# Peptides against a protein of PDB entry 6EJA, part 27

Target 1, 276 residues: chain A of PDB entry 6EJA
Amino acid sequence: VEYMPANPVRIAFVLVVHGRASRQLQRMFKAIYHKDHFYYIHVDKRSNYLHRQVLQVSRQYSNVRVTPWRMATIWGGASLLSTYLQSMRDLLEMTDWPWDFFINLSAADYPIRTNDQLVAFLSRYRDMNFLKSHGRDNARFIRKQGLDRLFLECDAHMWRLGDRRIPEGIAVDGGSDWFLLNRRFVEYVTFSTDDLVTKMKQFYSYTLLPAESFFHTVLENSPHCDTMVDNNLRITNWNRKLGCKCQYKHIVDWCGCSPNDFKPQDFHRFQQTARP

## One batch from the design tools (peptide; aimed at target 1 F141 C255 G256 C257)

Design b2_p16_3_s2 (made by RFdiffusion4, then SolubleMPNN; from b2_p16_3, 6 letters changed)
Fold by OpenDDE base, seed 1:
Structure b2_p16_3_s2 (fold): chain B 276 residues (1-276), chain A 16 residues (1-16)
Amino acid sequence: as target 1 above (276 residues)
Amino acid sequence: FSSETEGNGSSMIEED
């Protein structure tokens, strides 16, 4: 008997999409769509065709909305964090959407569990936040992520300006930029005026790949630190041999990895990876 | 729930 929670959580899925990912987006949307959840889609400012397609989809479903604002996002850009933060604010202001969890998705990332399993799990752990940490040497992570470097996003490029210091008294952490955050923590991040949130927002506005570290760092240094679970409940198709070739050097003054897109053949793997 | 995602971040090396 699949334990149906008495008060099932409702999820706000935030989709950040760009380029020619229309087919992938359609597949992903069909795979994750449920009437009880909410879908908020940001389309890159430069992706006009995709934007039109997404708008058409949003008109067909009452629980699908498109951001009225659009940012030009680049890989590793600080603007990605801005996109998430603004989306969070928007979602909190949508009083007609009573969501309990915030989940970000790209066309290359899928939840590893069925909707029912995900909802059951999150309903049981509704007070927790799910962020996957790097699980290695933190000093090495800081260096590899360039957190001790100052970056400026300008003209669709992340410019490395120089060195910087990590704020004193802050325990920096990070890992995956895919996370599951409960509404309470999202409210804290969005509306708190404490020194931590204020300083971190400023710090990460000049950070490469900010989404991989911002929420981890804020959470672990906040009064909500005990709610952290080191798991993001996702499968990402990481092929380092294919994805780690400094392919974004023309965009960012840093080398990084990109996950591979899931192929239809990979969907069958999602059903089998029911690891307990 | 086991996450098979590599949580090691996307960044790898400093650009020379």
Scores: peptide ipSAE 0.024, ipTM 0.626, DockQ to the pose 0.118
OpenDDE base, seeds 2, 3, 4, 5: peptide ipSAE 0.021, 0.023, 0.023, 0.022; ipTM 0.606, 0.615, 0.618, 0.618; seeds 2, 3, 4, 5 fail the geometry check

Design b2_p16_3_s3 (made by RFdiffusion4, then SolubleMPNN; from b2_p16_3 with Y1F A11S K14A P15E)
Fold by OpenDDE base, seed 3:
Structure b2_p16_3_s3 (fold): chain B 276 residues (1-276), chain A 16 residues (1-16)
Amino acid sequence: as target 1 above (276 residues)
Amino acid sequence: FSSETEGNGGSLIAED
């Protein structure tokens, strides 16, 4: 029997989906759906069939909504961060959805705990933010991420324009682009007009894979820095053999890796990594 | 709680 908190947290799940991943989306949705949580789904502007399917799902559940706006989301694109930021704003403006945590998910990243376990844990640590850091050489991270390079998203491509410097006084960090953020921090990111948030939004609008670093960097340099937990409570299906073939060079003036969608055959990994 | 998550700090390859 799992511990049930007296005041359980409610989660806003944000799903950014594209392509023909209907089956993967259905699996993910079934895995994470609960009546007490909220689901906000963005479908790529180019994925009309998927959009229709998602709309059908949203009509069946009162706690599922689809973004009325749609962006063309490319791999590594700065627009992905924009998608999250806009989703955060939307969710904060939904007064009928009293969520406590923001969680982004995809078919490539599953929560490793049951809903009850996750809720119990987050209810105990409701003031914390969960972001997984790379845990390696930060200088190498900057170089490999291309954070010292200027990118421009245009015509469904990330153009490398040249070199740039990391802003002075900023401790850059990053790692996983999957995070669990409490409402308070989301409010800060969304509405703060301080120099940190303003500069970082500008900086990361020209950044490759911005979601892997933006929230980490903002959090660690913010008044909320003491709320950082170096864990995202997830399993990401990394297969470098499949995911590191520079398959996105046609989209980005860079070579990179991406995680792979989970398959039913990957289920055994959930059991192995589900540790207290 | 634990996770098998690899940060992409080494997932990108610079051309130079």
Scores: peptide ipSAE 0.019, ipTM 0.575, DockQ to the pose 0.100
OpenDDE base, seeds 1, 2, 4, 5: peptide ipSAE 0.022, 0.022, 0.021, 0.017; ipTM 0.564, 0.581, 0.583, 0.579; seeds 1, 2, 4, 5 fail the geometry check

Design b2_p16_3_s4 (made by RFdiffusion4, then SolubleMPNN; from b2_p16_3, 5 letters changed)
Fold by OpenDDE base, seed 4:
Structure b2_p16_3_s4 (fold): chain B 276 residues (1-276), chain A 16 residues (1-16)
Amino acid sequence: as target 1 above (276 residues)
Amino acid sequence: FSSETEGNGNSLIAED
């Protein structure tokens, strides 16, 4: 018997989509759609066909909106963080969407279990933020993520410009770029003018794969640090053999791994994932 | 709730 919360959380799902993955998007959307949640979809500026399709979907559902702005995002690009940050601001300004959690999704990473289970869980832990850490040596993580390197996104490429230092007094962390953030923390990230947020926004503007580390780092160094949960509640189709082939080296002056997109055959795993 | 990945980031990067 699943717990039914008296005040169930409502989720703002942010989808950053690109390419021609219309079928994948449709599948994902069907899998995660619920009338009580909100869906804010950013379509890559270059993906006009997909944009048209998404617009059609958004017209059918009152709780689905498409970003009026569109960025040309690239894998590993700093613009991805900008996309999230702007989406967060937009969502906070949408007074008619009383969401409690911010969740980003792609076809490669799904929330585990059923909607009811997710809602029940988040309703119980509504004051927490769920970010999955790398769980390894932090120094190694920094090196592997290139956090000690300066990158510039320009012309759909992440250019490595040189070395840099991590700001003093900041404990850098990161891991998954899939996170579940409560509204309070999103508000903090969006509107805080403290040195931490300001400096980190600047720092991560020149960071490779910023979404994998920005929110972790900000959270852990913020007054909200006690809300950190080292779990993103995701089922990730992670296959290093398939995902670690430097497939984006042409886009980024770095070699990275990425999770694989889910196939219909993979969805059965949703039921098999154990609870923490 | 658990993630399928224990200690992995979504994108582990090689230095070169």
Scores: peptide ipSAE 0.020, ipTM 0.600, DockQ to the pose 0.124; fails the geometry check
OpenDDE base, seeds 1, 2, 3, 5: peptide ipSAE 0.019, 0.019, 0.019, 0.018; ipTM 0.602, 0.608, 0.603, 0.596; seeds 1, 2, 3, 5 fail the geometry check

Design b2_p16_4 (made by RFdiffusion4)
Pose (drawn by RFdiffusion4):
Structure b2_p16_4 (pose): chain A 276 residues (1-276), chain P 16 residues (1-16)
Amino acid sequence: as target 1 above (276 residues)
Amino acid sequence: FFATQGSAAGQGDGPP
């Protein structure tokens, strides 16, 4: 990531944010901002204070826009995938924004390498997609995720309605819902009317945590399957002993886990050279 | 390239 690219990638950052931490969001935005990238910010419908603060930012910079539509993106909700898919369509239709990669971030994400290094890395691998799979037993993943269960999002709640079959003829996969996707793959997901994309959009409209498997499943079974890199370029601070308390039991008909917050003792983890 | 934390991310952990 030390070289200087002659044709650097321009990145569309989609920020899906909620809560009250506007100053922290502004600090992270400062760290990732470059005049040649683009920023498209979705603020949860329930977070009006944060939305007003985000509007000030978008009014200041030409390469920053806010989604005019806003969803209540509850934990594990089917609406998160709807949010990503609509944002991808919006971004592809913005012809004045010639972006090469799609990167999703939350208000709790932070960069651990400089923009120069990120651009250099992605410029070398511009035809790749970066998704992290669970890599362990797939039947256990399907069960723990509830992918063989039918869910419906209404009234800001995920209702478990019954069982369903995993469709035949395709491999189902999943893992992290944080990823980097290139423009070619995003176009395929958005505009393709082939049997895979159409049916997977229907299947995942009624799926818990849809973003943790929809893009994996579509990519692995699509003509772009040979572009997958099993690495999302993220460090996720999972600590199961603390983060799996079924804490979302009142929002979803399921038990879930979330990553822990980093502390000072974790700083050495950001210096690992093992994987990008 | 990025650190992720907090309630924005998640995993399924089975039925109650």

Design b2_p16_4_s1 (made by RFdiffusion4, then SolubleMPNN; from b2_p16_4, 7 letters changed)
Fold by OpenDDE base, seed 5:
Structure b2_p16_4_s1 (fold): chain B 276 residues (1-276), chain A 16 residues (1-16)
Amino acid sequence: as target 1 above (276 residues)
Amino acid sequence: AFARQGNDGGEGDGLP
């Protein structure tokens, strides 16, 4: 028997999608759809076909909306963080959507647990924020991520302009740009006028892969620092040997890695995880 | 939990 919380959390799913994989997105959407949750979908500015398909879905469900604004994001681009920050603001301004958690997904994601399991888990830990850290040497992480470098997104490219210093007194962290954030923390990120949030928004507007570090860093240096859980409820097939080939030099003035597709031999990983 | 299939996203890997 699945545990049923007395006050189940409601989730705002933010879907950031691009390309032409409408069928894949539809399957994923059906798998995660529930009447008590909310779905806010951003379609890449360049993906007009997908946008039309998503609009049709939004017209069929009252708890599905599409961003009226659309950004053209690139791999590692600062604009991705802008997308999340704007979507967070939008969601907080939607007073008719009483969501408790913010979860970002793409068309490449698929749930491997039931909605009841996810809701039960998040309802138990409703005051926590779920961000996965890199788990490596922090100095190495900073170097590899290029956090000590200044980047400018312009003309669909991330230009490396030079070196920069990490702000003093800030504990920089990061890892996955896929997370689960509670409403309280999202409110803090969106509306706080303190020096931390203000400076970090500025800092990360010139950062490569900013979504992989911004929320971690803000959280860990904020009054909400004790709410961090080093678990993002994502399973990703990382194989650095295969995924780190500096394959994004045409987009960014930096080397990058990407995860790999799961193969049948990897399916056991879905079964063995204790994560909801 | 959610499983990711594909190569979207990633991480930095240093100077080219």
Scores: peptide ipSAE 0.400, ipTM 0.895, DockQ to the pose 0.799; fails the geometry check
OpenDDE base, seeds 1, 2, 3, 4: peptide ipSAE 0.383, 0.379, 0.395, 0.385; ipTM 0.893, 0.890, 0.899, 0.896; seeds 1, 2, 3, 4 fail the geometry check

Design b2_p16_4_s2 (made by RFdiffusion4, then SolubleMPNN; from b2_p16_4, 7 letters changed)
Fold by OpenDDE base, seed 3:
Structure b2_p16_4_s2 (fold): chain B 276 residues (1-276), chain A 16 residues (1-16)
Amino acid sequence: as target 1 above (276 residues)
Amino acid sequence: AFAVQGDSGGEGDGEP
C-alpha cells in the first residue's frame, strides 16, 4: 500500500551547477520537476552559457529561480559552503515559497525514486535531517580531510596555510556533502547566533571540502542532534581505488578523491533496490 | 533517493 501523506512536504531543491552541461541539467531538471516544489539554481560565475540557459528555464516556471549572485567555486573550496549558506538564507527570506526540506543537487545527479516516493518518505520523517557520515574512524577522517589544516581560498586555489586545532568540545563529523535538511534546522544554521554556529561558520570558512563536514558537525553538536538520520538518500558509485588519484592538486594543496561516473545501466540496478 | 556522481573526499596530504 502506497503511503499518501495528508500534508505532503514541499522541497526546495538547490542546484549548484557549472560548466556547459546544459542538456544534462535539462534532463535532470525534467526528472525532478514538480509544481509543488521549489527550485533555486546557482550557476558558477564563470559558466555564462549555462547561466543563460538556466535563466530561460526560470522564466518558464514560477517555482524556479536563479541566484542573483554567483560564486566562482572550485573543487574543495570554502566558497561551496558559502553558496549553500547564502542559498539557505535566500530561501528562508522567500516567504512565498513554503518549503519544508532543503535538498542539494548537481547537474550530474539523477533521481532513482519517484516524486511520490520521495515526498511520502520525507513527509513521514519531516522532523528529521538526513546526513550521511563517513562510517569509519573519525580520527582518520579528520586527517584525510585535512580538518586539522588551515586553508584559504584565493585566486581559484585552496592554499594550505598551516596546521590548526579542532575546536575543543566539538564532536567533528562528516561524510557526504549531499544531504536533506528540514526547514527548522536550516533556520537554526542561518539565524542562530549561538557560539556553536558562529564558531563553526568561522572554522569552516578556512576548511577544505567544508560542505562534507559543516552540517554534520553543527547538527550533532546542536540542540537538534537527535534529528540526525545517517542516510542522505543518495547512491554514489564510490570506488576509492579508482577515484583517488590526487587529481585536484592543481586546485588544492591536498589530495582528493571523486566517485566514479554512473552509467544508465547502473541507474536501473539501483532503482530496483529496496533502499529509500 | 538520488544517484550522485559529484561526491568527494579527502585523501590526505599526498606527500610521501
Scores: peptide ipSAE 0.212, ipTM 0.832, DockQ to the pose 0.535
OpenDDE base, seeds 1, 2, 4, 5: peptide ipSAE 0.018, 0.155, 0.344, 0.344; ipTM 0.612, 0.801, 0.885, 0.885; seeds 2, 4, 5 fail the geometry check

Design b2_p16_4_s3 (made by RFdiffusion4, then SolubleMPNN; from b2_p16_4, 6 letters changed)
Fold by OpenDDE base, seed 4:
Structure b2_p16_4_s3 (fold): chain B 276 residues (1-276), chain A 16 residues (1-16)
Amino acid sequence: as target 1 above (276 residues)
Amino acid sequence: FFAAQGDSGGEGDGLP
């Protein structure tokens, strides 16, 4: 029997989508849709067909909205973080959407648990933030991520401009760019004027793959640091041998990696998904 | 709770 919370959390799903995978997105959307949640969809500025399709969906559901602004994001681009930050602000300004958790998804994601299970779990841990760390040497992470390098997103490219220092007194962390953040932390990130948030927003505006590190770093150095759970409640088919091919060097002045597609043989891993 | 397959991760400079 699944736990039924008295005050179930309501989730703001932020979908950042691009390309032409409208059918895939539709399937995923149907899988995650619930009347009690909220869906805020950003469609890449270049994906006009998909945008039209998503707009049609948004007109059918009152709890589905599409960002009126659209960014042309690139792999590893700082604009992805901007997308999340702006979407967070928008969601906080939507007073008619009383959401409790922020969850980002792409069209390639898919739920492996029921809505009831997700809601039950998050309702139990509503004061926590779920971010997955890299799980390796932090210095190596910094080097591999290029956090000590300055990048500029311009003309659909991440240009490496030079070296930079990690801000003094900041414990940098990161890992997955998929996370679950509670409203309070999102409010902090969005509206705080403290030195941490201000400096980190500036720092990460020139960072490669900023979404993989920004929220981790801000959280761990913030008054909310004790709310971190090293689990993003995601299962990712991560295999560096297969996924690290520097396949994005045409977009970024760096070598990047990607998770691999799940195969039917990987289904057993879904059954082994651990909770914190 | 979700299977995630989005692109992520740095592997370094990768420049000779």
Scores: peptide ipSAE 0.319, ipTM 0.852, DockQ to the pose 0.554
OpenDDE base, seeds 1, 2, 3, 5: peptide ipSAE 0.303, 0.311, 0.309, 0.298; ipTM 0.852, 0.854, 0.849, 0.849; seeds 1, 2 fail the geometry check

Design b2_p16_4_s4 (made by RFdiffusion4, then SolubleMPNN; from b2_p16_4, 6 letters changed)
Fold by OpenDDE base, seed 4:
Structure b2_p16_4_s4 (fold): chain B 276 residues (1-276), chain A 16 residues (1-16)
Amino acid sequence: as target 1 above (276 residues)
Amino acid sequence: FFARQGDDGGEGDGEP
């Protein structure tokens, strides 16, 4: 029996989508759509077909909007963080959308719990932020992520320019760039003028895969640090042996990994609890 | 609450 919260949270789903997978997106969208939530969709600047499709959807639902701005994001690109930050600002400026949680998704995501279950859970933990850490040695993480390297996104490429130092006094963390953030923390990230946020925004504008580390690092070094939950409530099929092939070398001056697709044999994993 | 597929997102894996 799922408890019904007295004050159910409302979710701002930020969908970052690209390519031509309109059917996949439509299926996912239908699976997560609810009248009480909000859907803010960013379509890659290069994905005009998909943009047209998404615009059609946005015209059908009042709680679905498409970003008027579009970025050409690349794997590992700093522009992805910019996309999130701008979308967060937009969402906070939409006073007619009283959302409580920020959840980013792509067309590759699919819900494995009901909306009621999600809402119930987040309503219970409305003061928490859900970010999954890498679970490895932090020094190794920094090294592997190239956080001590300076990158510049230009012409759909992440150029490695040289070495850099991690800012003093900052405990760097990271992991998954898929998370659930409460409005309060999003407000902090968006509007704070403290040194932490200011410096981190600058730092991560020259970072590879910035969304995998920015929010973790900002949160853990902020006054909101006690709200960290090391769980992003996602099931991701990580198999480094299969997923780490340096397959993005043509896009970024670095090696990267990606998760693997689930197989039918993995079905049992969907039955596991996502709760921390 | 969500299952992820495909290559969206990832991790750094060091210098090429």
Scores: peptide ipSAE 0.448, ipTM 0.908, DockQ to the pose 0.854
OpenDDE base, seeds 1, 2, 3, 5: peptide ipSAE 0.431, 0.439, 0.444, 0.440; ipTM 0.905, 0.904, 0.907, 0.906; seeds 1, 2, 3 fail the geometry check

Design b2_p16_5 (made by RFdiffusion4; failed a check: the pose's geometry)
Pose (drawn by RFdiffusion4):
Structure b2_p16_5 (pose): chain A 276 residues (1-276), chain P 16 residues (1-16)
Amino acid sequence: as target 1 above (276 residues)
Amino acid sequence: AFFATQGSAAGQGDGL
């Protein structure tokens, strides 16, 4: 990541944000901002204060826009995938924004390498897609994720409605819902009318935590399967002893886990050279 | 590794 690319990638950052931490969001935005990238910010419908603050930012910079539509993106909700898919369509239709990669971030994410290094890395691997799979037993994954259960999002709640079959003829996979996807793959997901994309969009409209498997499943079974890199380029601070308290039991008909917040004792983790 | 992720924005199922 030390070299200087002659044809650097331009990155579309899609920020899916909620809550009250506007100053922290502004600090993270400062760290990731470059005039040659693009920023498309979705603010949860329920976070009006944060939305007003985001509007000030978008009014200041030509390469920053806010989604005019806003969803209530509850934990594990089917609406998160809807949010990503609509943002991808919007971004592809914005012809004045010639972006090469799609990177999703939340208000709780931070960069751990400089923009120069990120651009250099992605410029070398611009035909790859970066998704992290669970890598363990797949039947256990399907069960723990509730992928063989039918869910419906209404009234800001995920309702479990019953069982369903895993469709035959495709491999189902999943893992992290944080990823980096290239433009070619995003176009395929958005505009393809083939049997795989059409049926997976239907299947995942009624799926808990859809973003944790939809893009994995589509990519592995698509003509772009040979572009997958099993690494999302993220460090996620999972600590199961603390983060799996079924804390979302009132929002979804399921038990879930969330990553812990980093502390000072974790700083050495951001310096690991094991994987990008 | 280019990004750190934490907090309730990310998640995973833990079954029933």

Design b2_p16_5_s1 (made by RFdiffusion4, then SolubleMPNN; from b2_p16_5, 7 letters changed; failed a check: the pose's geometry)
Amino acid sequence: NFFARQGDSGGEGAGL

Design b2_p16_5_s2 (made by RFdiffusion4, then SolubleMPNN; from b2_p16_5, 8 letters changed; failed a check: the pose's geometry)
Amino acid sequence: NFFAASGDSGGEGAGL

Design b2_p16_5_s3 (made by RFdiffusion4, then SolubleMPNN; from b2_p16_5, 7 letters changed; failed a check: the pose's geometry)
Amino acid sequence: NFFARQGDTGGRGEGL

Design b2_p16_5_s4 (made by RFdiffusion4, then SolubleMPNN; from b2_p16_5, 6 letters changed; failed a check: the pose's geometry)
Amino acid sequence: NFFAAQGDSGGRGDGL

Design b2_p16_6 (made by RFdiffusion4)
Pose (drawn by RFdiffusion4):
Structure b2_p16_6 (pose): chain A 276 residues (1-276), chain P 16 residues (1-16)
Amino acid sequence: as target 1 above (276 residues)
Amino acid sequence: DAHLYEFDYEGRGELP
């Protein structure tokens, strides 16, 4: 990541944000901002204060826009995938924004390498897609995710409605819902009317935590399967002993886990050279 | 700390 690219990638950051931490969001935005990238910010419908603050930012910079539509993106909700898919369509239709990669971030994410290094890395691998799979037993993943269960999002709640079959003829996979996807793959997901994309959009409209498997499943079974890199370029601070308290039991008909917040004792983890 | 690069889902499931 030390070299200087002659044709650097321009990155579309899609920020999916909620809550009250506007100053922290502004600090993270400062760290990731470059005049040659693009920023498309979705603010949860329920977070009006944060939205007003985001509007000030978008009014200041030409390469920053806010989604005019806003969803209540509850934990594990089917609406998160809807949010990503609509943002991808919007971004592809913005012809004045010639972006090469799609990167999703939340208000709780931070960069651990400089923009120069990120651009250099992605410029070398601009035809790859970066998704992290669970890598363990797939039947256990399907069960723990509830992928063989039918869910419906209404009234800001995920209702479990019954069982369903895993469709035959495709491999189902999943893992992290944080990823980096290139423009070619995003176009395929958005505009393709082939049997895989159409049926997976239907299947995942009624799926818990859809973003943790929709893009994996589509990519692995698509003509772009040979572009997958099993690494999302993220460090996620999982700690099961603390983060799996079924804390979302009132929002979804399921038990879930979330990553822990980093502390000072974790700083050395951001310096690991094992994987990018 | 290599586990940080791995996706964890072991704590999930139906409601007790």

Design b2_p16_6_s1 (made by RFdiffusion4, then SolubleMPNN; from b2_p16_6, 7 letters changed)
Fold by OpenDDE base, seed 5:
Parts: sequence; structure tokens; C-alpha cells
Structure b2_p16_6_s1 (fold): chain B 276 residues (1-276), chain A 16 residues (1-16)
Amino acid sequence: as target 1 above (276 residues)
Amino acid sequence: DDDLYEVFYDGMGPLP
């Protein structure tokens, strides 16, 4: 049953895009665009053609903006978290965009619910944060993710510098780097000066795949810990034969799996997937 | 061939 909320939430969609896939981006944008939401797009510093295309789109819609700053991001790079954090700050400073939720998207990820369903759901649970955990042994997760290793992003490479300890008193968690965060929590992450946020920002600036763990860890150790829902309402297309071949060894001193991008024909499958 | 899962990257460990 789909209920129409009296005060529907408005979503800030943050898109971090790269490459030359302008047509794919256009298609995705058309699929997710709604006049009541907001779209903040970061284009990789190296993707000038795509940037020009995105700028053209942003000029056509008042609720679409492009980041005036651009970072060069790499797979697993700490700069991705920096991109999200800066985007969050920007969005909080945009007083003319009254968004309630922060949602990140890419071509490899898509919400499984329709816009109406998503809005209805988030309107009902507007005080919650949706982060999907790995659901495995946490020690194994830490080890496999390299969270106990120190990484430095430099010259488009993630250099493994050595071992490190998890900060005392911190319960580390993680999983999906696709999340739905309410404005209250985003405000906390952005502006809090407490030891947790300060320490974690520092810790994760030297972390591989930081977006898969930072928000989980901060949330679960924060005063907002009771707002976590272990679900991000997403699906991804996995082909482990292709995705788990250590394909990023030239960029990162670590091995990891990667999902496949969705194709237009995959969109039909989204409607067939049921999640609570 | 292709499976639908929750979206997160699996760390595999250090380079061989």
C-alpha cells in the first residue's frame, strides 16, 4: 500500500560521475529526475567532456547544480569521501534547497523503489539513516577491507604505507558505499567538532574505500546511533568472475571486487526485486 | 551469470 505523505521528503541526489558516458548519464538522469528533488553533480576533474555535457543539463533545470570544485578520484581513493563530505557541506549551505535526505548514485547503482515509493518510505522514516552493513564477521571485514592498514592517496594511486590500529573505543562497521542519510545526521557529520567526527575524518583520510565504512562507523558510535537501519534500498549487478580479479592493482596496493554497471535492460529487473 | 546483491565492494586483501 502506497500512502501519500502530507509533508513529503525532498531528496538531494549526489551524483559522482566520470568518464565519457554522457548518454548513460543522461538516461539515468531522466529516470531519476523529479522537480521536487535536488541534484548535485560532481564531475571528475579529468572528465572535461562530461563536465561540459553536465553543465548544459544543469542550465536547463533549476534544481540541478554542478560542483564548482572538481576532484580527481580513483577507485578506492580517500578523495571519494572528501567529495561526499564537501558536497554535504555545500548542500547544507544551499538555503534555497530544503532537502531532507542525502542519497548518492552512480551508474552501477539504482534504487529498487519508484520515486513515489521512495518518498513515501522516507517520509515515514524521516528520522532514520539507511546504511547497509556487510553482514559478515567484522574482524574479517576489517582485514579484507584493509582498515587496519594505512593508505595514502597520491599521484592517482593508493599507496599502502603500513599497519595501523583501529582507534580505541570505536566500533568499526561498514558495507555498502551507497546510503540514504537524513539531513540531521549530515549536519552532525559536517559541523560536529566532537572527538568522534574529528578522529574519524582524520582516520578515514588514510583509508581505502572510505565511503564503505566512514558513515557506518560514525553513525554507530554517535549520539545518532539509534537511527540506523541496515538497508540502503539498493541493488547492484554483480559478476564476480569479472568483478573479482584484482583489476585495480595498478591504482591501489590492494585487491577488491567491483560490481558491473547497470544497462538499460537491467532496469526492468529493479521492479521485480522486493525489499522490506 | 549476473546476480543482484546489496551494493558494496568486497575487499580481497593485499596484492598477491
Scores: peptide ipSAE 0.041, ipTM 0.660, DockQ to the pose 0.527
OpenDDE base, seeds 1, 2, 3, 4: peptide ipSAE 0.031, 0.031, 0.034, 0.033; ipTM 0.647, 0.647, 0.651, 0.631; seeds 1, 2, 4 fail the geometry check

